# Peptides against a protein of PDB entry 4PN1: the designs that were tried, part 63

Target 1, 261 residues: chain A of PDB entry 4PN1
Amino acid sequence: KIEMNFLNKPIVPDTTKVISNFLTHYLITEPVEHVEIEAKLGTLIDLETQNRFEFPVMNETILNPEFNLRTRFESDMTASEHKYLNEFLNQAFRDSQKPGRLPFAYKHTKQVDLFYETEDNSRDKIRVSKNQSDNQVLACVKKRRVADLFLYCPNDAFDIRISISDELPVSMPSGNQQPSLTRLKDRVGYVHQEIKIDLTKTTQNDPVYDTTERHELEVEFGNIADLRDRAQKAKDGMEAPLFRRVQLFMDNVRILRREHS

## One batch from the design tools (peptide; aimed at target 1 V18 H25 E66 L149)

Design b1_p27_4_s4 (made by RFdiffusion4, then SolubleMPNN; from b1_p27_4, 13 letters changed)
Fold by OpenDDE base, seed 5:
Structure b1_p27_4_s4 (fold): chain B 261 residues (1-261), chain A 27 residues (1-27)
Amino acid sequence: as target 1 above (261 residues)
Amino acid sequence: VVYTYDPSNKASDFIPEEELHLLYKPA
């Protein structure tokens, strides 16, 4: 017989623990009520060189937010990379439909996001999302970025930003208010084991500048209630439920960030 | 005809589920 280790039990990687602690803080310790937890693929840019950040590490590394590393994160990729990931996910979708597998779910959404200034001049704007086809309101929220956790991934095509956001449902802006910004989003979403993987092409029209496009890939926890429950259990001394879920999330992220055209 | 990625078109850049049959034989 062969055992996994001398305890014959799965061991939680350090990265998983760190991320789990990060999530637990905003799920349990200082709970965000309408929390969104997502990882975006992108590039850590060194502000001094304007090139991809370089750090003296050889593998995936969580950057300590307490240190100013003079970086910015660009949550974007080329159209070619985005296309490749789309094809990759389509194949993964197909493969998952086979007997013996857990299937992906798929959803295609085209929406317009209208951003409005708040009456209190808050830095956070109100976002009204509408379906492009029928203009039905999908959501009206005030999204507040609560925290970010950055992963430098020197061996992969992309670095990662894990973000904690509060998506507070709010009332629709006054009818006389005009949006300060409009964005078109073409999104295809893949859901596997309640982990959402979204490819989004965002188009923004600027009256002064040319139309800009952004290509993003994000991975999101689809079942926050379950995640919060797991986090609570972990805080109470039952670690396995949360760690496994976080590991699943991160493994999906790792698969994706390794893929490139 | 298989789906063609065209970033300049008005359609989605992404191959939707309903067009996946053009790329494979469903089980």
Scores: peptide ipSAE 0.009, ipTM 0.293, DockQ to the pose 0.013
OpenDDE base, seeds 1, 2, 3, 4: peptide ipSAE 0.000, 0.007, 0.053, 0.000; ipTM 0.293, 0.315, 0.462, 0.277; seed 3 fails the geometry check

Design b1_p27_5 (made by RFdiffusion4)
Pose (drawn by RFdiffusion4):
Structure b1_p27_5 (pose): chain A 256 residues (1-205, 211-261), chain P 27 residues (1-27)
Amino acid sequence: KIEMNFLNKPIVPDTTKVISNFLTHYLITEPVEHVEIEAKLGTLIDLETQNRFEFPVMNETILNPEFNLRTRFESDMTASEHKYLNEFLNQAFRDSQKPGRLPFAYKHTKQVDLFYETEDNSRDKIRVSKNQSDNQVLACVKKRRVADLFLYCPNDAFDIRISISDELPVSMPSGNQQPSLTRLKDRVGYVHQEIKIDLTKTTQNTTERHELEVEFGNIADLRDRAQKAKDGMEAPLFRRVQLFMDNVRILRREHS
Amino acid sequence: SNSWFREGMKEVEEHKEKLEEELEEFE
């Protein structure tokens, strides 16, 4: 017989607790009506060296946003790094279809992104996405970035950025208006337990941009868990962000 | 506001102090 600790009850990892606080704040305390919560793989770049951020730590660590660390985030990876993750996810996809497993879901989207500027002093963009096939509109949203949280991961090829955005559905722009940006997007979507794993390849109308993103697919349920956490029963919320971060961690460690 | 970060760090510290006291009593 073996116990996990002298209490024999599970304990919350420090990171899971802190991220739960970050998510509960923008879900409950200062709520965002149309919230998108996603984490992207990428690289933390030191502004002076223009290389990967160096920090005297040995493990995955959350950076305090109240400190100016002179850093930016590159949400990009090589074509090989993108293909390597594609193969790994495909293998993980088929293994989930086997007996006793909770299966993956799959959705491949070939669409066009149209970005517009706003009439306000804000730096928000109005995004219009259309099918490359029939050109029917998939979405028309005004997107505002609310908050970011950066995880420096010295043991891995990637760092993590957790973004909280606000995607408000809006009406279509006028025809007599030039889009600020137009590009193709090849999005390969995997879904497991309502956690979305998106592998995107955008083509600039040339420059290519490869990304991997992981987002909560069921916000309404997550908001409910955040409410229970604020009221004392915080175990379901912890279990949820633990699953999210562990998925993010698995994909982060996958590299040649 | 980033009060959520300070609150989360404080709650983790208080929880670690409580576990240290319970471990000493348990020993």

Design b1_p27_5_s1 (made by RFdiffusion4, then SolubleMPNN; from b1_p27_5, 16 letters changed)
Fold by OpenDDE base, seed 5:
Structure b1_p27_5_s1 (fold): chain B 261 residues (1-261), chain A 27 residues (1-27)
Amino acid sequence: as target 1 above (261 residues)
Amino acid sequence: SLDFFRKAREEIEKEKEELKKLKEELE
């Protein structure tokens, strides 16, 4: 008989604990009502060199936000990287359809995001999302970035930003208002065990600036209610369910960020 | 809010102190 360790109990990585606590704070302690929790693949850039920062660590590391690291996070990737990830996920999707596996769900969405200024310039913009094909309104929200947690991943192609956002549903802007910004989004979404993986191609046309294109990959918790329940249980002393869910989430992120490496 | 991070840091430091104490006791 083989045991896991000398206690014969699962061990939770500290990364999982830190992230779990981070999530618990914004799910339970200071709850965000319409919370979105996502991880984006990208690059921590040294503001001095404008290159990927080189922290003195050798593995996945959650950066301490108390330190000014003089970095910025860029969530963009190359078209080739994006394509590679798409192909990888397509294969994963196919494999998951086999007997004995839990299948992926797949969705392809093309939408237009219209951003509107609020009366208060200090407020977040209102985003109206419409389906490109029929111009039907998909969502109208005011998204506020609440908190970020950055993971430096020296051994992988990408670093990670985990973001807590508040997506407040709001009424449609007045018809007399013009959007300050318009973005086209081509998104392919993969869902596995309620974890959403989205590959998004964003095109932005600016009359003054050239057309810009961005390629992003994001991983999102698809069942916030369940996650909140797990977080509450964790606050009550039962941490295992939350840890398991966060571990699943992070494992998916880890697979994706290292695949291109 | 940075309250989470502050609290987390405090907990980490406390744990480090405890571990240090344990190490000293074992030596």
Scores: peptide ipSAE 0.057, ipTM 0.435, DockQ to the pose 0.268
OpenDDE base, seeds 1, 2, 3, 4: peptide ipSAE 0.053, 0.056, 0.045, 0.048; ipTM 0.443, 0.465, 0.449, 0.366

Design b1_p27_5_s2 (made by RFdiffusion4, then SolubleMPNN; from b1_p27_5, 14 letters changed)
Fold by OpenDDE base, seed 5:
Structure b1_p27_5_s2 (fold): chain B 261 residues (1-261), chain A 27 residues (1-27)
Amino acid sequence: as target 1 above (261 residues)
Amino acid sequence: SLDFFEEARKEIEEEREKLEELKKKLE
């Protein structure tokens, strides 16, 4: 018989602890009511070079938000990368349908997002999402970005942004209001153990600018109530359930970010 | 989307049941 270590107890990676604390803050300490927690694959760009930043680290590193690192995050990827990830996830989906596995759920959605300005221009825009096929309203929300946590991943294809957002349900804009922006979204969603992986192709038409297309991959916690419960337990001294859930989330992210076309 | 996850959970449970049935047939 072998043991895990000299204590024969699981060890939690420091990354897991840091992320768990980050989440706990916005779940429990300063709770966001309609919280969305997602990780996006992308690239940390050096503002000086406009290339991927090269931090003096050799592995996955959470960047300290207290430091101005002169970077921006680009959540876009190439069409080929996006396609590869889609194929990869399709295979993972198929494999999960085998006996003895926990299956993926799959959903393909095509929607139109309409953005409306609020009376107060300092406020976040209202987003109305409609189904492309029948124009049925799917959601009407005001999304506020609350906080970000950036992970530099020098050994992987992508860096990661973990975002805390507040998605406040709001009433539909007045019929006399025109959208300031319209986006078409083609989204393929994979759900495994209540963690959602979305591949999204976004098309934006601008009358002044050329049509732009963006390819994004995001990983989202699908059971916020459970996560909040785990976070509360962590605040009460029982950290293991939260750590396990965050570890699962991050492992999924790590699998995805290291895939190359 | 909350609705998405609810639907996904239902689908997962349905598939899980199917898989268990298949597993039994293979035993």
Scores: peptide ipSAE 0.106, ipTM 0.660, DockQ to the pose 0.017
OpenDDE base, seeds 1, 2, 3, 4: peptide ipSAE 0.016, 0.000, 0.019, 0.014; ipTM 0.406, 0.254, 0.461, 0.405

Design b1_p27_5_s3 (made by RFdiffusion4, then SolubleMPNN; from b1_p27_5, 17 letters changed)
Fold by OpenDDE base, seed 3:
Structure b1_p27_5_s3 (fold): chain B 261 residues (1-261), chain A 27 residues (1-27)
Amino acid sequence: as target 1 above (261 residues)
Amino acid sequence: SLEFFRKALEEIKKEKEELEELKKKLE
């Protein structure tokens, strides 16, 4: 008979514990009401060198937020990398439709995001999202970034930023207001076991810097209510359900960050 | 708040200490 280890019990990786505690804090301890939790693929850039940050570690590691590392995170990739990931996910989607597998769901969305200044000139803008085809309003929110957790991944194509955001539903801006910024978004979304994977092409017109394009990949927890329930159980001493969900999330992220053209 | 992170670090440190104690018992 083979056992897992000398205790014959599952072991939880440190990464899972740290992330779980991070999520629990903003789900339960200091709860964010309209919480969005996502991981973005990108690059940690050293502000001094303007190159990818170099840290003396040999594998995936969560950076201690108490240290000022003088870095910025660029949530972007090349068009070729983005295309490769799209093809990769398309194949994964097809494979998941086979008997014995849990299937992906798929959605393609084209939307326009209009950003408006608030009356009080607050830092947070109102975002109105509309469907490009029929101009139907999809959402009107004020998004606030609450917290970030950065993972440095020296062996992979991308580093990771896990973000906690508050998306507050708000009333539509007055009809006489003009948007300060407009973005076109072409999003391909995949959902597997309530984990959302979005590939997004964003086009933004800048009067000074011309039209810019961004290619992003995001992984998001699709069932916040379930996650909050798991976090509450963790606070009450039963951590296993939360750990399992976080591990699933991170495994999906790990698969994606290793892929590139 | 960074309380979540501090708590996680404390747990890791505790586990490390326990492991070291076990190693000493085996030697």
Scores: peptide ipSAE 0.028, ipTM 0.417, DockQ to the pose 0.541
OpenDDE base, seeds 1, 2, 4, 5: peptide ipSAE 0.000, 0.027, 0.021, 0.039; ipTM 0.206, 0.428, 0.374, 0.418; seed 5 fails the geometry check

Design b1_p27_5_s4 (made by RFdiffusion4, then SolubleMPNN; from b1_p27_5, 19 letters changed)
Fold by OpenDDE base, seed 4:
Structure b1_p27_5_s4 (fold): chain B 261 residues (1-261), chain A 27 residues (1-27)
Amino acid sequence: as target 1 above (261 residues)
Amino acid sequence: SLDFFKKAREEIKKEREELEKLKKELE
């Protein structure tokens, strides 16, 4: 007979606890009403060196957001990396369709995001998302980045940014307003156990700056209501459901960031 | 803790402001 440990009870890694607490704060303690929670693969760049950030750690490490590390997060990857991940996820999708597995759902979307300045010229822009094919409005939101949690991953190809955002539904901009920025998005989405994995190719047309293309991978909690419920239970002393969900989320993230390692 | 994340948000805000400033300087 083998036991898990000398207590024969599950143990929760600190990473899971920290992230869970982070999520609980913005789900329950200071709740974000229209919360989006996602992790993006990218690179922590040291602003001083312009190289990947170096921290004296040897494994996945959550950086303390209280410290200004003078870094920026580049949520981009090469086209080849993006393609590889797409192929990887396609294979994962196919494998999941086999008997005995929980299947992926797959969705391919092409949309245009139109960004409009707000009346107060605030940092937050209004984003109108339209389907490229039929020009149907998919969403009109004001997205506010509430919090970020960065994971430095020295052993992997990518670092991770977990972001809490508030996507406030807002009225459509007036007809006389012109978008300040347009973004074409070609998104391939995979959903497994209500965790969304999106590969997105974005082409941004900025009137001031050159057109830029980005390749992004994001992992998102697909069921916020469930997550909020789990977070509430955690606040009430039952943490296991939240921990399990966070663990699932992070394991998916870890799989993806390791693939190019 | 509540205090931790409050501070974190404040720091994030400051950092973003600094980054925006830096971006302007690099333009």
Scores: peptide ipSAE 0.005, ipTM 0.272, DockQ to the pose 0.071
OpenDDE base, seeds 1, 2, 3, 5: peptide ipSAE 0.018, 0.016, 0.093, 0.000; ipTM 0.357, 0.306, 0.514, 0.210; seeds 1, 2, 3, 5 fail the geometry check

Design b1_p27_6 (made by RFdiffusion4)
Pose (drawn by RFdiffusion4):
Structure b1_p27_6 (pose): chain A 256 residues (1-205, 211-261), chain P 27 residues (1-27)
Amino acid sequence: KIEMNFLNKPIVPDTTKVISNFLTHYLITEPVEHVEIEAKLGTLIDLETQNRFEFPVMNETILNPEFNLRTRFESDMTASEHKYLNEFLNQAFRDSQKPGRLPFAYKHTKQVDLFYETEDNSRDKIRVSKNQSDNQVLACVKKRRVADLFLYCPNDAFDIRISISDELPVSMPSGNQQPSLTRLKDRVGYVHQEIKIDLTKTTQNTTERHELEVEFGNIADLRDRAQKAKDGMEAPLFRRVQLFMDNVRILRREHS
Amino acid sequence: AYLDGKNLGMPQSFYDEIQEMIEREME
């Protein structure tokens, strides 16, 4: 007989607790009506060296946003790194279809992105996405970036950025208006337990941009867990962000 | 996305908990 600790009850990892606080704040305390919560793989770039961020730590660590660490985030990866993750996810996809497993879901989207500027002093963009096939509109949203949280991961090829955005559905722009940006987007979507794993390849109309993002697919249920956490029963919220971060961690450690 | 010292308006305990994690990893 073996116990996990001298209390024999599970304890919350420090990171899971902190991220739960970050998520509860923008879900409950200062709520965002149309919230998108996603984490992207990429690289923390030191502004002076223009290389990967160096920090005297040995494990995955959350950076305090109240400090100026002179850093930016490159949400990009090579074509090989993108293909490697594609193969790994495909293999993980088929293994989930076997007996006893909760299966993956799959959705492949070939669409066009149209970005517009706003009439306000804000730096928000109005995004219009259309099918590359029939050109029917998939979405028309005004997107505002609310908050970011950076995880420096010295043991891995990637760092993590947790972004909280606000995607408000808006009406279509006028025809007599030039889009600020137009590009193709090849999004390969995997879904497991309502956690979305998106593998995106955007083509600038040339330059290619390869990304991997992991987002909560069921916000309404997550908001409910955040409410219970604020009222004392915080176990379901912790179990949720633990699953999210563990998925993000698995994909982060996958590299040649 | 930049990390320039932005205040997110959250309780100070949130920032202190992150700082304590960083200080533990630097030791």

Design b1_p27_6_s1 (made by RFdiffusion4, then SolubleMPNN; from b1_p27_6, 13 letters changed)
Fold by OpenDDE base, seed 5:
Structure b1_p27_6_s1 (fold): chain B 261 residues (1-261), chain A 27 residues (1-27)
Amino acid sequence: as target 1 above (261 residues)
Amino acid sequence: SELRGENLGLPKSFYEEIDKMIEKLKK
């Protein structure tokens, strides 16, 4: 007979606990009403060297927010990496359609994002997303970044930023208002067990970037209501459901960040 | 550096929760 350990019970990694606590804070303690929780693949850049950040750790490490490590996060990858991940996910999709598996859902969207300044000159812009094919409005939101948690992943191709955002639905801008920024998005979305994985090619004119084209991969919790419920249970002392969900999320992230061309 | 990171958006209450969790992990 084989047991998992001397307690014969599942053990929760500390990474899972830290992330779970992070999520619980913005789900329950100081709840964000229209919360979006996503992980982006990218690179932690050392501001001093302008190279990938190096820290004396040998594995996935959540960076302590209490310390300024003088880094920035670049949520981008090369076209080749992006293509590879797309092919990888396509294969995963196909494999999941086999009997005995839980299938992926797949969606391909091409949209244009129009950004508008707010009347109060807030840093937050109103984003109107439209379908490129028929110009139908998909969403009109004011997105506010609430918090970030960074994971340094020395063994993998990518580092991770987990972000908490508030996507507040808002009314459409006035017809006389012109967008300050336009962004074209080509997004391929995969959903498995309510975890959303999006590969997005974006084209925009942004003076901050040398190129107008970006390649991003995002992993998002697709069922916030369920996650909030789990977080509440965790706050009440039953942590297992939340830990399991966070573990699932992170395992998917870990799979993806290990892949490269 | 021991200085707090900029624009992480984390409230003091979160840090307290982290500290509490760390203490639990030490037991």
Scores: peptide ipSAE 0.020, ipTM 0.373, DockQ to the pose 0.226
OpenDDE base, seeds 1, 2, 3, 4: peptide ipSAE 0.006, 0.019, 0.024, 0.006; ipTM 0.317, 0.367, 0.436, 0.304; seeds 3, 4 fail the geometry check

Design b1_p27_6_s2 (made by RFdiffusion4, then SolubleMPNN; from b1_p27_6, 11 letters changed)
Fold by OpenDDE base, seed 4:
Structure b1_p27_6_s2 (fold): chain B 261 residues (1-261), chain A 27 residues (1-27)
Amino acid sequence: as target 1 above (261 residues)
Amino acid sequence: SLLLGENLGLPKSFYEEIDKMIEKEMK
């Protein structure tokens, strides 16, 4: 007979606890009403060296947000890396369709995002998202980045930014307003067990910096209501459901960030 | 500004295979 440990009880990784607490704060303690929670793959860059950040750790490490480490996060990857991840996810999708597995759902979307200045000239802009094919309005929101949690992953192809955002539904901008920025998004989305994985190519025309393309991979909690419920239970002393969901989320992130061309 | 409705176009190799699979399932 084998036991898990000397207590013969499951233990929770410290990373899971830290992330769970982070999420609980913005789900329950100081709740964000229209919360979006996502992890993006990218690179922590040291502002001094302009190279990937180096920290004296040997594995996945959550950086303390209370310290200014003079870093920036680049939520981008090469086209080659993006292609590799897409192929990887396609294979995962195919494998999940086999008997005995929980299948992925898949969706390919093309949308245009129009950004408008707010009346109060706040730093947060109004985003109107439309379907490219028929110009149907998909969403009109004011998205505010509330908090970030950065994971330095020295052994993996990518570092991770977990972000809490508030996507406040707002009224459409007045007809006399012109967008300050327009982005085209080509997104392939994979959903497994209510965890959303999106590969997005974004094209943006900048009057100053010409046309830029970004390749992003994001992992998002697809069921916020359930997550909030789990977080509430955690605040009430039952942490296991939240820990399990966060562990699932992070395992998916870990799988993806290890993949590279 | 970007023209609305333009085909953004990920590399075809990104999703062609899976798109075909989905389309096949929808028939």
Scores: peptide ipSAE 0.031, ipTM 0.536, DockQ to the pose 0.014
OpenDDE base, seeds 1, 2, 3, 5: peptide ipSAE 0.000, 0.006, 0.000, 0.006; ipTM 0.265, 0.248, 0.212, 0.234; seeds 2, 3, 5 fail the geometry check

Design b1_p27_6_s3 (made by RFdiffusion4, then SolubleMPNN; from b1_p27_6, 9 letters changed)
Fold by OpenDDE base, seed 3:
Structure b1_p27_6_s3 (fold): chain B 261 residues (1-261), chain A 27 residues (1-27)
Amino acid sequence: as target 1 above (261 residues)
Amino acid sequence: SELRGENLGLPQSFYDEINKMIEKEMK
């Protein structure tokens, strides 16, 4: 017979604990009402060198936000990387349809995001999302970034930003207002076990910088109510359900960040 | 210490909770 360890009990990785605590804070302790929790694949850039940040670690590491590392996060990737990930996810989708597996759900959406300045000149803009084909309003929200947690991943193609956002539904802007910014979004979405994986191409026209296209991959918790319930249980002393969910989320992220063209 | 420029930082309670978790596991 073999055992897991000298206690013969499961052990939870520190990464899972730290992230779980991070989420619990903004789900339970100081709850964000309309919370969105997502991880974006990207690159930590050293502001001094403008190259990928170099940190003296050899594996996935959550960065301490108390230290000014003079970095920025770029949530963009190349078109080729984006295409590769799309093909990868398409294959994963196909494989998941086989007997004995839990299937992916798939959705392709094209939308236009219109950004409006608020009357109070707040830094937060109102975003109106419309279906690109019929111009039907899909959402009208004011999004606020609440917190970020960065993971430096020296062995992988991408670093990770986990973000907590508040997406407040708001009334439509007045008819006399013009959008300050317009973005086209082409999004391919995959859902597996209530975890959303989105590949998004964003096109933006700028009179000075010409048309720019951004390629992003994000992983999002698709069931916030369940996650909040798990977080509450964790606060009450039962941490296992939350840890399991966070582990699942992070494993999906880890799979994706290792892929590249 | 100076907070990172790329984010808003995290409240002290976040770190306190981590420490609490560590202490709990060490018992």
Scores: peptide ipSAE 0.031, ipTM 0.384, DockQ to the pose 0.173
OpenDDE base, seeds 1, 2, 4, 5: peptide ipSAE 0.017, 0.023, 0.000, 0.016; ipTM 0.299, 0.341, 0.229, 0.307; seeds 1, 2, 5 fail the geometry check

Design b1_p27_6_s4 (made by RFdiffusion4, then SolubleMPNN; from b1_p27_6, 11 letters changed)
Fold by OpenDDE base, seed 1:
Structure b1_p27_6_s4 (fold): chain B 261 residues (1-261), chain A 27 residues (1-27)
Amino acid sequence: as target 1 above (261 residues)
Amino acid sequence: SELLGENLGLPKEFYEEIDEMIEKEMK
């Protein structure tokens, strides 16, 4: 017989605790009402060198937000990387359909996002999302980025940004308003154990500049109510359910960020 | 169908394989 350790009990990685505490803050302590929690794959760029940021660590490291590291996060990847990840996820999807596995769900969506300025000239824009096929309104929201947590991943193809956002449902803009910006989104979504993985191509037309394309991969908590419940239990002294859910989320992120073309 | 609608510039290989699989499963 073997045991896990000298206590014969699971131990929670420090990374899991830090992220769990971060999430708990915005789920329970200062709760965001319409919270979205996602991790994006990308690159931490050093503003001085314009190259990938180099931090004196050798593994996945949560960067301390109290320090201005003079970085920006580029939530983009090459088309080839995006294609590779799609192929990888397609294979994962196929494998999950086999007996004895929990299957992925899959959804392909195509939408147009219309951005409108607010009447009060607030920095936050109203986003109206419509189905590209039938022009039906999917959502009308004012999205606010509340907080970010950055993970530097020197051994992997991508760094990670975990973002807390507030997607406030709002009324449709007045008929007299014209959109200031339009974006086309083509998204394939994979859901496994209520963790949503999206590959998205965003196209933005600029009248002056060339059309810009962005290729993104994001991982999102698909069941916020459950996550909030787990966070509340954690505040009440039962941390294990939250830690397990965060661990699952992060393991999926870790799998994906290691993959590249 | 959302699955088989006009793409927004993604390569066909990006979605067609799984779209076809899902379509078959839904029949």
Scores: peptide ipSAE 0.035, ipTM 0.617, DockQ to the pose 0.013
OpenDDE base, seeds 2, 3, 4, 5: peptide ipSAE 0.032, 0.018, 0.015, 0.021; ipTM 0.591, 0.490, 0.385, 0.512; seed 3 fails the geometry check

